# Ledger of designs, part 6: peptides against a protein of PDB entry 2MBZ

Target 1, 143 residues: chain A of PDB entry 2MBZ
Amino acid sequence: GINLTPEEKFEVFGDFDPDQYEEEVRERWGNTDAYRQSKEKTASYTKEDWQRIQDEADELTRRFVALMDAGEPADSEGAMDAAEDHRQGIARNHYDCGYEMHTCLGEMYVSDERFTRNIDAAKPGLAAYMRDAILANAVRHTP

## One batch from the design tools (peptide; made by RFdiffusion4, then SolubleMPNN)

Design b1_p8_7_s3 (from b1_p8_7, 6 letters changed)
Fold by OpenDDE base, seed 3:
Structure b1_p8_7_s3 (fold): chain B 143 residues (1-143), chain A 8 residues (1-8)
Amino acid sequence: as target 1 above (143 residues)
Amino acid sequence: MLPLWIPL
């Protein structure tokens, strides 16, 4: 699990408890290289590291919402650049994230209702917009 | 919001 006190976890994640998903994540992904890399990287993370990761996620959410509000298509340069930053953020913080892996994550955001509900809390349809931007970004990098 | 960092 995340090496924080219960109080620190609440300060960083609020009402979301990542420990509730630890068993499911291990059952689904425990034999993958991505899981191994994530466990190795995050083992040394401090409260400040986790807070930085949350801040990066919040900033990305604001960017996507702003693009949607401006009426920019999910395959616009702005939306694809935000998707690329998301991919690179995963690569820095967790595990090697190629374009194929990233498209699989985007599909999970719309196929797992738990992800959809939590992403769309910022704006209805955000999960679908992110999935479409992720796919468009992958396509432009793999002609 | 589920942190976007649940990458698995």
Scores: peptide ipSAE 0.108, ipTM 0.793, DockQ to the pose 0.400
Fold by OpenDDE base, seed 2:
Structure b1_p8_7_s3 (fold): chain B 143 residues (1-143), chain A 8 residues (1-8)
Amino acid sequence: as target 1 above (143 residues)
Amino acid sequence: MLPLWIPL
């Protein structure tokens, strides 16, 4: 799991405990390269590393919400650029994330109600908007 | 909020 104290986990993730999902994640994804890479990378992460990851996620959320509030379509350059930054963030922090993998993640955000609920807490329909932006970004980078 | 890229 995440090698933080309970206090550090609370400071970074608040009421969310990612370790509650450790067994399910292992059962679903334990045989994937993504899981292996993530476990290898995160094994060395400090509190400061996890805080940066959380800050990046929060910033991305704010960007997508701002795009939605501005009426920008999910296939706009702004939305696709935010999706690209999301993909690159995954690649940097967790595992190699190609455009196909990224589209699969986008579909999970709308098909797994736990993801949908957590994402849409920032703004209703955000998960669908992100999925659409992720798909559009993948299309433009896969000629 | 759940980290958007952590597989669950």
Scores: peptide ipSAE 0.109, ipTM 0.795, DockQ to the pose 0.340
Fold by OpenDDE base, seed 5:
Structure b1_p8_7_s3 (fold): chain B 143 residues (1-143), chain A 8 residues (1-8)
Amino acid sequence: as target 1 above (143 residues)
Amino acid sequence: MLPLWIPL
């Protein structure tokens, strides 16, 4: 799990408890390289590391919402750049995230209603918009 | 608030 006190977890994540998903994540992904890499990296994370990750996620959410509000297509340069920053953030903080992996994550955001509901809390349709931007970004980086 | 963006 995340090596924070209950108070620190609340300060960083608020009402969201990431540890509630640990068993399911292990069951679904425990045999993957991504799971191993994530566990190895995050084992040393401080409160400040988790806060930075949360801040990055919040900023990216605001960026996608702003793009949607502006009517920018999910295959716009702005949306694809936001998707690329998301991919790079995953790669930096959790595990090696190629474009294929990122595409799989994007599909999960719309196929797992729990992800959809949490993402769409910022704006209805955000999960679908992110999925589409992730796909477009993967396509533009495929020769 | 952390979106369920934590991939793993």
Scores: peptide ipSAE 0.109, ipTM 0.789, DockQ to the pose 0.501
Fold by OpenDDE base, seed 4:
Structure b1_p8_7_s3 (fold): chain B 143 residues (1-143), chain A 8 residues (1-8)
Amino acid sequence: as target 1 above (143 residues)
Amino acid sequence: MLPLWIPL
């Protein structure tokens, strides 16, 4: 799991408890390369590392919300660039995230109601917007 | 946005 004290976890993640999903994540993904890579990378993460990751996620959320509020389509250059930054963030912090993997994650955001609800807490329809931007970004990078 | 670590 995340090597932080309960107090540190609360400081970084607030009311979101990643530990509540640990068993399900292990059951669904425990035999994948992505799971192994993530466990290996995150084993050395400090509180400052986790805080940086949370800050990056918050900034990306704000960026997508701003694009939606501006009326930019999900296949706009701005939305696709935000999706690319999302993909690169996953690759840097957790596991190798190619365009196929990224599109699978985008589909999960709209197919698993828990993801949809949590993402759409920032703005209704954000999960669908992200999925569409992720797909568009994958298409433009797949000649 | 959900944390990038779910699902890992």
Scores: peptide ipSAE 0.104, ipTM 0.792, DockQ to the pose 0.400

Design b1_p8_7_s4 (from b1_p8_7, 7 letters changed)
Fold by OpenDDE base, seed 4:
Structure b1_p8_7_s4 (fold): chain B 143 residues (1-143), chain A 8 residues (1-8)
Amino acid sequence: as target 1 above (143 residues)
Amino acid sequence: MLSLWLPI
């Protein structure tokens, strides 16, 4: 799990408790390479590492919301670039995330109601917008 | 605003 004290977890994640999903993540993904890579990589993470990751996620959320508010389509360069940064962030912080994997994650965001609800807490329709941007970004990077 | 969509 995340090697932080309860106080540190609250400081970094606030009301969001990643531990509440630990069992389901293990059940669904425990036999995948992505799960193993994530566990191995994050085992050494400090509070500062997790705070950086949270800050990056918050910034990306704000960026997508701003794009939606501006009326930019999900297949705009701005939205696709945000999707690319999302993909690269996953790859840097958690596990190897190619375009196929990223597209699968995007589909999960709209097909799993719990993900949809959590993402759309920032803005209604954000999960669908992200899925579409992720797909568009994957397509433009596929020869 | 904190993000609630960790990919792990």
Scores: peptide ipSAE 0.140, ipTM 0.788, DockQ to the pose 0.462
Fold by OpenDDE base, seed 3:
Structure b1_p8_7_s4 (fold): chain B 143 residues (1-143), chain A 8 residues (1-8)
Amino acid sequence: as target 1 above (143 residues)
Amino acid sequence: MLSLWLPI
């Protein structure tokens, strides 16, 4: 799992306990290149690295919420650019994330109620908005 | 909140 003390994990993730999902993650993804790459990258991550990743996620959340509040469509340039930044963030921090993989992640955000509930805590419908922006961004980059 | 940077 994440190489932090229980106290550090609480400071970074709060009430969300990533250890509760470790077995399920291994069962679902353990044989994928993405899982291998993620394990290799994150093995060296410090508390500060995980905090940075959380800060990036929070900033992205605020950006999407602002777009929704402004009435910008999920297929607007602003929303698609935010989706692209999300894809690139995954690529830097975890594993190679192509557009097809990214669309699969977007679909997970709306099909797994655990993701939907936690994402929509920031704003109702945010998970669906992100999924739609991810799809639009993938389409504009697919010939 | 579930981290957006923990996709797996």
Scores: peptide ipSAE 0.123, ipTM 0.790, DockQ to the pose 0.392
Fold by OpenDDE base, seed 2:
Structure b1_p8_7_s4 (fold): chain B 143 residues (1-143), chain A 8 residues (1-8)
Amino acid sequence: as target 1 above (143 residues)
Amino acid sequence: MLSLWLPI
């Protein structure tokens, strides 16, 4: 679990409680290297670390929304660069995230209704846009 | 808000 007080969790995540998903995450991913790496890294994370991660996620969301509002295709350089930053953020904060893994995450964003609903709260169609940008970024980096 | 980094 996340080593924060209830007050700190509220300050960082608001009404979202990541611990509510701990058992499901363990059941689905507990035997993966990604899960192991994430558990090892996050075990030492402070409130400030989690806040940085949330700030990064918020900034990325704003970037994608801005790209969509500007009419930039999901396979534009701007969208692919945002997808690359997303991949690197995962790699830095949680686990080694190659392009294949990143593509799988993108597919999850559109196939798992919980992710789709949460992402699209910022802008309808954002999850699909991110998935497409992630795929395009993976393609350009795997010749 | 659900983290964009999940699953983690």
Scores: peptide ipSAE 0.131, ipTM 0.789, DockQ to the pose 0.411
Fold by OpenDDE base, seed 5:
Structure b1_p8_7_s4 (fold): chain B 143 residues (1-143), chain A 8 residues (1-8)
Amino acid sequence: as target 1 above (143 residues)
Amino acid sequence: MLSLWLPI
């Protein structure tokens, strides 16, 4: 689990408890390199590290929402750049995230209703928009 | 804050 006190967890994540998903994550992904890498990296994370990660996610959410509000398509340069920043953030903070992995994550955002509901809390349709931007970004970086 | 962006 995340090595924070209950108070620190609440300060960083609010009502969301990431540890409630630990068993399911282990069942679904426990045999992957991504799972191993994430557990190894996050084991040393401080409250400040987790707060930074959440701040990065919030900023990216705001960027996507702004793009949607502006009517920019998910395959626009701006949307694809936001998707690339998302991919790089995962790679930096959690596990090696290639474009194929990233597209799989994007599909999960729309196929797992828990992800969809959480993401769309910021704006209806955001999960689908992110998925489409992730896919477009992967395509433009594939020869 | 958007916390459920990450599996694993």
Scores: peptide ipSAE 0.141, ipTM 0.798, DockQ to the pose 0.508; fails the geometry check

Design b1_p8_8_s1 (from b1_p8_8, 3 letters changed)
Fold by OpenDDE base, seed 1:
Structure b1_p8_8_s1 (fold): chain B 143 residues (1-143), chain A 8 residues (1-8)
Amino acid sequence: as target 1 above (143 residues)
Amino acid sequence: MLYVFPLP
């Protein structure tokens, strides 16, 4: 779990508690390398580390929203670059995230209503836009 | 906020 006090968790994540999904994540992915890597990396994270991760996520969200507002296609260079930065952020902070894994995440964003709701809180349709950008980015980087 | 959890 996240080694923060309830107060620190609230300061960083607001009303969202990532630890509420701990059992589900363990049951589904507890034997995967992704889970192991995430557990090992995050075990040492401070409040400041988690805040940085949230700040990075917020910045990326703003980038995607700006692209959507500008009418840029999800397969535009700008959208694909944002998707690439998202993939690299996951790799840096949590677990090795190849293009296949990233595409799976994108599909989850639109198939799991919990993700869709959380992402689309920033802008309706953002989850679908991100999924499409993630897919396009994966395609352009696949031989 | 973009979430990584739950894992894919």
Scores: peptide ipSAE 0.101, ipTM 0.802, DockQ to the pose 0.343; fails the geometry check
Fold by OpenDDE base, seed 2:
Structure b1_p8_8_s1 (fold): chain B 143 residues (1-143), chain A 8 residues (1-8)
Amino acid sequence: as target 1 above (143 residues)
Amino acid sequence: MLYVFPLP
């Protein structure tokens, strides 16, 4: 799991406890390259590393919300760029994330109620907007 | 962690 004290976990994740998903993740994904890579990378992560990852996620959320509030379509340059940054963030912090994998993640955001609820807490429809932006970004980078 | 957990 995440090698932080309970106090550090609270400081970084607040009421969200990623360790609650450890067993499910292992059962569903334990034999995948993504799981292996994530476990290998995160094993060395400090509190500061996790805080940076959380800050990146928060910033991305704000960007997407701002795009939605501005009326930018999910296939706009701005939305696709935000989706690309999301993909690159996953690749940097967790596991190799190609465009096909990224589109699968986008679909998960709208099909898994846990993701949908957590994402849409920032703005209703955000998960669907992200999914559409992710797909558009994948299309433009896969000629 | 909105986009990673549950992984992937």
Scores: peptide ipSAE 0.102, ipTM 0.803, DockQ to the pose 0.318
Fold by OpenDDE base, seed 4:
Order: structure tokens, then sequence, then C-alpha cells
Structure b1_p8_8_s1 (fold): chain B 143 residues (1-143), chain A 8 residues (1-8)
């Protein structure tokens, strides 16, 4: 999977271990284009690449938390722009992520308790806020 | 935090 040493993986991901999901990902998505694209793209990633991706994810999390703390609704321009950046980040780093795919990811964030718990570790209700922002962003881009 | 694990 991820071509890093155990030490490098710890430095980049800390307590979050993406390798623990490898079998489940393969079983559920191994025959999809998204899986194929992700495996192909990430095969060449260096530690610096993974660190950049982690930094982007952390920054996006902070951005959504700041929006929530400011009381901005999930369908605000700020929240929808953050959702768009999230979508583009997935597309750049992992697999083609259209608006329908993105809304499916948003639904997963609130329907899979593992995702909900991990996301809400930053702020309670963040997963639901992200889902709503993702949906709003998809709607405004689907004429 | 990586949002894509597990993938889609």
Amino acid sequence: as target 1 above (143 residues)
Amino acid sequence: MLYVFPLP
C-alpha cells in the first residue's frame, strides 16, 4: 500500500493508520475505477507527498471548524468553497471526484460511525457540517 | 486527518 517505513508512517499519520483499512478497501472497492486510480497515483508518492496531503487535510479541517465556530451555515459561500477545495483535493491526490461521488462521500461521513467519530474528533458535528456543505456545493455546481 | 480512508 503506502510505500513508507513504519517510522515515516508514524511521522506523517500519527495514530491514524490507513493500513488498517487496506483489506476492507480492497474487498469493498477493489473493482472500482476510484480504487484503481488511487493505487496508481499513490504508488509513486514520497513521504513529502503524503505529508503535503496530510497538511492539506489538517488545514481543511481547521477551515471547517473555523466556519462552524463563526456560525456560518453549511450552505454559505465560505462552507461551499471549503467543500469544493475538499473535492478538488481528492481529485488531485486520489481519484476523479465528481459532485455525485463527493455527495456519496459526504453521506458516508455521517452513515459510517468510524468516519463520524474520526471527523468529529476535531469538533462535534463536523461530519454533518461537511456533508451539508458538500451537498450544497454540489447543488450550486449542478445547473 | 485523511477523509478518504476507507475509499469511496
Scores: peptide ipSAE 0.100, ipTM 0.800, DockQ to the pose 0.346
Fold by OpenDDE base, seed 3:
Structure b1_p8_8_s1 (fold): chain B 143 residues (1-143), chain A 8 residues (1-8)
Amino acid sequence: as target 1 above (143 residues)
Amino acid sequence: MLYVFPLP
């Protein structure tokens, strides 16, 4: 699990409890390279590291919301660049994330209602917009 | 936003 006190976990994640998913994650992904890499990287993370990761996610959310509010298509350069930054953030913080893996993540955001609900809390349709931007970014990098 | 839990 995440090496934080209960108080620190609440300060960083709020009402979201990542520990509730630990068993499911292990059952679904425990034998994958992504799981191994994530466990290895995050084992040394401090409260400040986890807070930075949340701040990066919040900034990305604001960027996507701003693009949607401006009426920019999900396959615009701005939206695809935001998707690329999302992919690179995963690669830095968690595990190697190629374009195929990233498209799988995007599909999960719209097919797993838990993700959809959590993402769309910022703006209705955000999960679908992110999925479309992720797909467009993958396509432009794999002609 | 948490996009890593659950892990893909």
Scores: peptide ipSAE 0.102, ipTM 0.805, DockQ to the pose 0.365

Design b1_p8_8_s2 (from b1_p8_8, 5 letters changed)
Fold by OpenDDE base, seed 5:
Structure b1_p8_8_s2 (fold): chain B 143 residues (1-143), chain A 8 residues (1-8)
Amino acid sequence: as target 1 above (143 residues)
Amino acid sequence: MLYVMPFP
């Protein structure tokens, strides 16, 4: 799990408890390279590391919301660039995230209602918008 | 939090 005190976890994640999903994630993905890599990388993360990751995620969320509010299509350069930054952030902080993996994540955001509900808390339809941007970004990077 | 982790 995340090596933070309950107080530190609350300071970083607020009402969201990432550990509530640990058992299910292990059950579903425990035999994958992504799971192994993430466990290895995050084992050494400090509160400051997690705060940075949360700040990056919040900034990206705001960026997607701003794109939606501006009426930018999910296949716009702005939306695809945001999707690319998301992919790179996953690769840097958690596990190797190619375009195929990223596409699978995007599909999960709309197929698992728990993800959809949590993402759409920022703005209704955000999960679908992100999925579409992720797909578009993957397509433009495929020769 | 943007769900960067479907994987932990």
Scores: peptide ipSAE 0.175, ipTM 0.821, DockQ to the pose 0.432
Fold by OpenDDE base, seed 2:
Structure b1_p8_8_s2 (fold): chain B 143 residues (1-143), chain A 8 residues (1-8)
Amino acid sequence: as target 1 above (143 residues)
Amino acid sequence: MLYVMPFP
């Protein structure tokens, strides 16, 4: 799991505890390369590393919300760039994330209601917007 | 967390 004290976890993640889902994640994804790579990378992460990851996630969420509020379509340059930054962030922090993997994640955001609910807490329809932006970004980078 | 792993 995440090697932080309860106090550090609260400071970084608030009321969300990723370790509550450790067993489910292992059962569903434990045999994937993504899971292995993520466990290997995050094993050395400090509180500061996790805080940076959380800050990056929050910033990206704000970017997508701002794009939606501005009326930019999910296949706009701005939305696709935000999706690309998301993909690169995953690759940097967790596991190799090609465009196909990224589109699979995007589809999960709209097909798993737990993800949809959590994402749409920031703005209704955000999960679908992210999925569409992720797909558009993948298409433009896969000629 | 930007839902990189299937944490609900």
Scores: peptide ipSAE 0.189, ipTM 0.828, DockQ to the pose 0.221
Fold by OpenDDE base, seed 1:
Structure b1_p8_8_s2 (fold): chain B 143 residues (1-143), chain A 8 residues (1-8)
Amino acid sequence: as target 1 above (143 residues)
Amino acid sequence: MLYVMPFP
């Protein structure tokens, strides 16, 4: 789990508590390299580390929303670059994230209604837009 | 968090 006090968790994540999903995550992904790598990396994370991760996520969300508001296609250079930054952020903070893994995450964003609801809280259709941008970015980087 | 882990 996240090694923060309840107060620190609230400061970083607000009303969202990642630890409430620990059992489900373990059941679904506990035998994957991604899970292992994430567990190992995040075990040493401080409040400041988690805050930085949230800030990065918020910035990326704002970028995607701005692209949508501007009418930029999900396969635009701007949208694909945002998707690439997302992939690299995952790799830096959590686990090795290749384009296939990233595409799987994108599909999860639209196939699991819980993800869709949470993502679309920022802007309706954001989950689908992100999925499409992730896919486009993967395609342009695939030989 | 941009859902890098399957945290719904």
Scores: peptide ipSAE 0.183, ipTM 0.828, DockQ to the pose 0.226
Fold by OpenDDE base, seed 3:
Structure b1_p8_8_s2 (fold): chain B 143 residues (1-143), chain A 8 residues (1-8)
Amino acid sequence: as target 1 above (143 residues)
Amino acid sequence: MLYVMPFP
């Protein structure tokens, strides 16, 4: 699990408790290189590191919402650049994230209703918009 | 947003 006190976890993640999903995560991803790399990399993370990661995620969410509000297509340069920043953020903080892995994550955002509900709390349709931007970004980098 | 592992 995440190496924080219960109080620190609440301060960073609020009502979301990632420890409740630890068994499911291990069952679904435990045999992947991504899981191993993430466990190794995050083992040394402090509260400040986790807070930075949350702040980066919040900023990315705001960017996607702003693009949607402006009527920019999910395959616009702005939306694809936001998707690329998301991919690179995963690579820096968690595990090697190629374009195929990124598209798998995007598909999960729309196929797992729990993800869809939580993402769309920021704006209805955000999960689908992110998936489409992730796919478009992958396509432009793998012709 | 912690959408890097399969937990919602």
Scores: peptide ipSAE 0.170, ipTM 0.820, DockQ to the pose 0.239

Design b1_p8_8_s3 (from b1_p8_8, 4 letters changed)
Fold by OpenDDE base, seed 1:
Structure b1_p8_8_s3 (fold): chain B 143 residues (1-143), chain A 8 residues (1-8)
Amino acid sequence: as target 1 above (143 residues)
Amino acid sequence: MLYVFPFP
C-alpha cells in the first residue's frame, strides 16, 4: 500500500484510491519482478514523491492531448517520443519497463474499461491513441 | 492523469 494518510492520498490522487486495488494487484501480479520492484521503490515514497509522479503523468497527458488536437498520427515522432517518455517514467518510478512490457500496458489501457475510463477522462480516445503510440515506439526501438 | 494501477 501507499504509506500516506487519507488526507495526503486525497491531496495527491483526489477521488481515486490506489489502495482499493491492492488485493487485485497482488492476486494478478504478486509473483512478478515488476510487483517486487514497485513495492521496494514505493515503500520510501513521500507525499512529495507521489505528487511528482502525478505531475509527470499530468504533463504527459497534456502532451498526448495536444498531439491529438493537432491531428498528429499516433505513429508520429511526437507521439512516439511521448510514449518513450511514458515508458521511462514507469521505469524510473515503479519497475523496469521494457518495450514488450510497455506494449502490454498499452493493450491493458484499451482492454480494461477501468483504465480506459480513467485515461479518456482527459480526452475521448486517448487510451487508444496512447496504445497505438506505445506500439509504434516499441516497433521503432526493436529489431 | 495516467495511472499505473491496477498494474504494479
Scores: peptide ipSAE 0.079, ipTM 0.784, DockQ to the pose 0.462
Fold by OpenDDE base, seed 5:
Structure b1_p8_8_s3 (fold): chain B 143 residues (1-143), chain A 8 residues (1-8)
Amino acid sequence: as target 1 above (143 residues)
Amino acid sequence: MLYVFPFP
């Protein structure tokens, strides 16, 4: 699990505790390379590391919302760049994330109702917008 | 969060 005190977890994640889903994550993903890499990388993460990761995620969320509010399509340069930054962030912080893996994650955002509800809390349709941007970004980087 | 695993 995340090596933070309850106080530190609350400071970084608020009322959300990712460790409450540890059993489900292990059941669904425990045999994947992504899971192994993530556990190995995050084992040494400090509160400051997790705060940085959370800040990056919040900034990306705001960026996608701003694009939607501006009426930019999910396959716009701005939306695809945001998707690319998301992919690179996953690769840097958690596990090797190629374009195919990223598209799988994007599809999960719209196929798992819990993800959809959580993401769309920032703005209705955000999960679908992110999925479409992720797909478009993958396409533009594939010959 | 970056939603790298199923965290509903």
Scores: peptide ipSAE 0.196, ipTM 0.827, DockQ to the pose 0.212
Fold by OpenDDE base, seed 3:
Structure b1_p8_8_s3 (fold): chain B 143 residues (1-143), chain A 8 residues (1-8)
Amino acid sequence: as target 1 above (143 residues)
Amino acid sequence: MLYVFPFP
């Protein structure tokens, strides 16, 4: 799994323990290219790398929450740009993420209650808003 | 928060 000490894992992830999902992840996704690419990229990640990834995720969360609070539609330029940054972040840090893959992730955020609960901890309805923005961004790039 | 595959 993640090559950090228990103390480092707590400092980066807090109460969330990625290792709790390792067996399920391998069973569900172990034969996919995305899984392989993620394992290869993250094998060399340091505590600082994981912290950067968390910081990027937190910043994106703040952007989406701000858009929602401002009443911006999920298909606004601002929301679609945030979705694009999310897609590019996945591609940079984990695995190749085209628009089709990204829409699949968006659907997972609203169909898997664990994702929904975790995302909506920042703001109720955030997972659905992200899914809608992800879909809109994909549509505008595939006319 | 992590919302990339595979972390919920």
Scores: peptide ipSAE 0.097, ipTM 0.803, DockQ to the pose 0.292
Fold by OpenDDE base, seed 4:
Structure b1_p8_8_s3 (fold): chain B 143 residues (1-143), chain A 8 residues (1-8)
Amino acid sequence: as target 1 above (143 residues)
Amino acid sequence: MLYVFPFP
């Protein structure tokens, strides 16, 4: 699990505790390279590291919501750039995330009801918007 | 919001 005290976890994540998903993550993904990489990287993370990751995630959420509110299409440069930043954030903080992996994540956001519910808590339809932006970004970067 | 949970 995340190597923080209960107080530190609350300060960083508030009511969203990633550790509540530990068993599910292990059962679904425990034999993947992504799981191994994530466990190895995050094992050394400090409170400051997790705070930075949370801040990045919150910023991206606000950015996507703002794009939706402005009526920007998911295949706009703004939306695709936000998707690219999302991909890069995963790659830096958790595991290697190529465009194929990223599109798989996008599909999971709309096909796994738990993800859909969690993402759409910020704005209804955000998961679908992110999926579409992720796909568009992958297409424009296909060699 | 963390987009990697419940994915590693």
Scores: peptide ipSAE 0.077, ipTM 0.791, DockQ to the pose 0.381; fails the geometry check

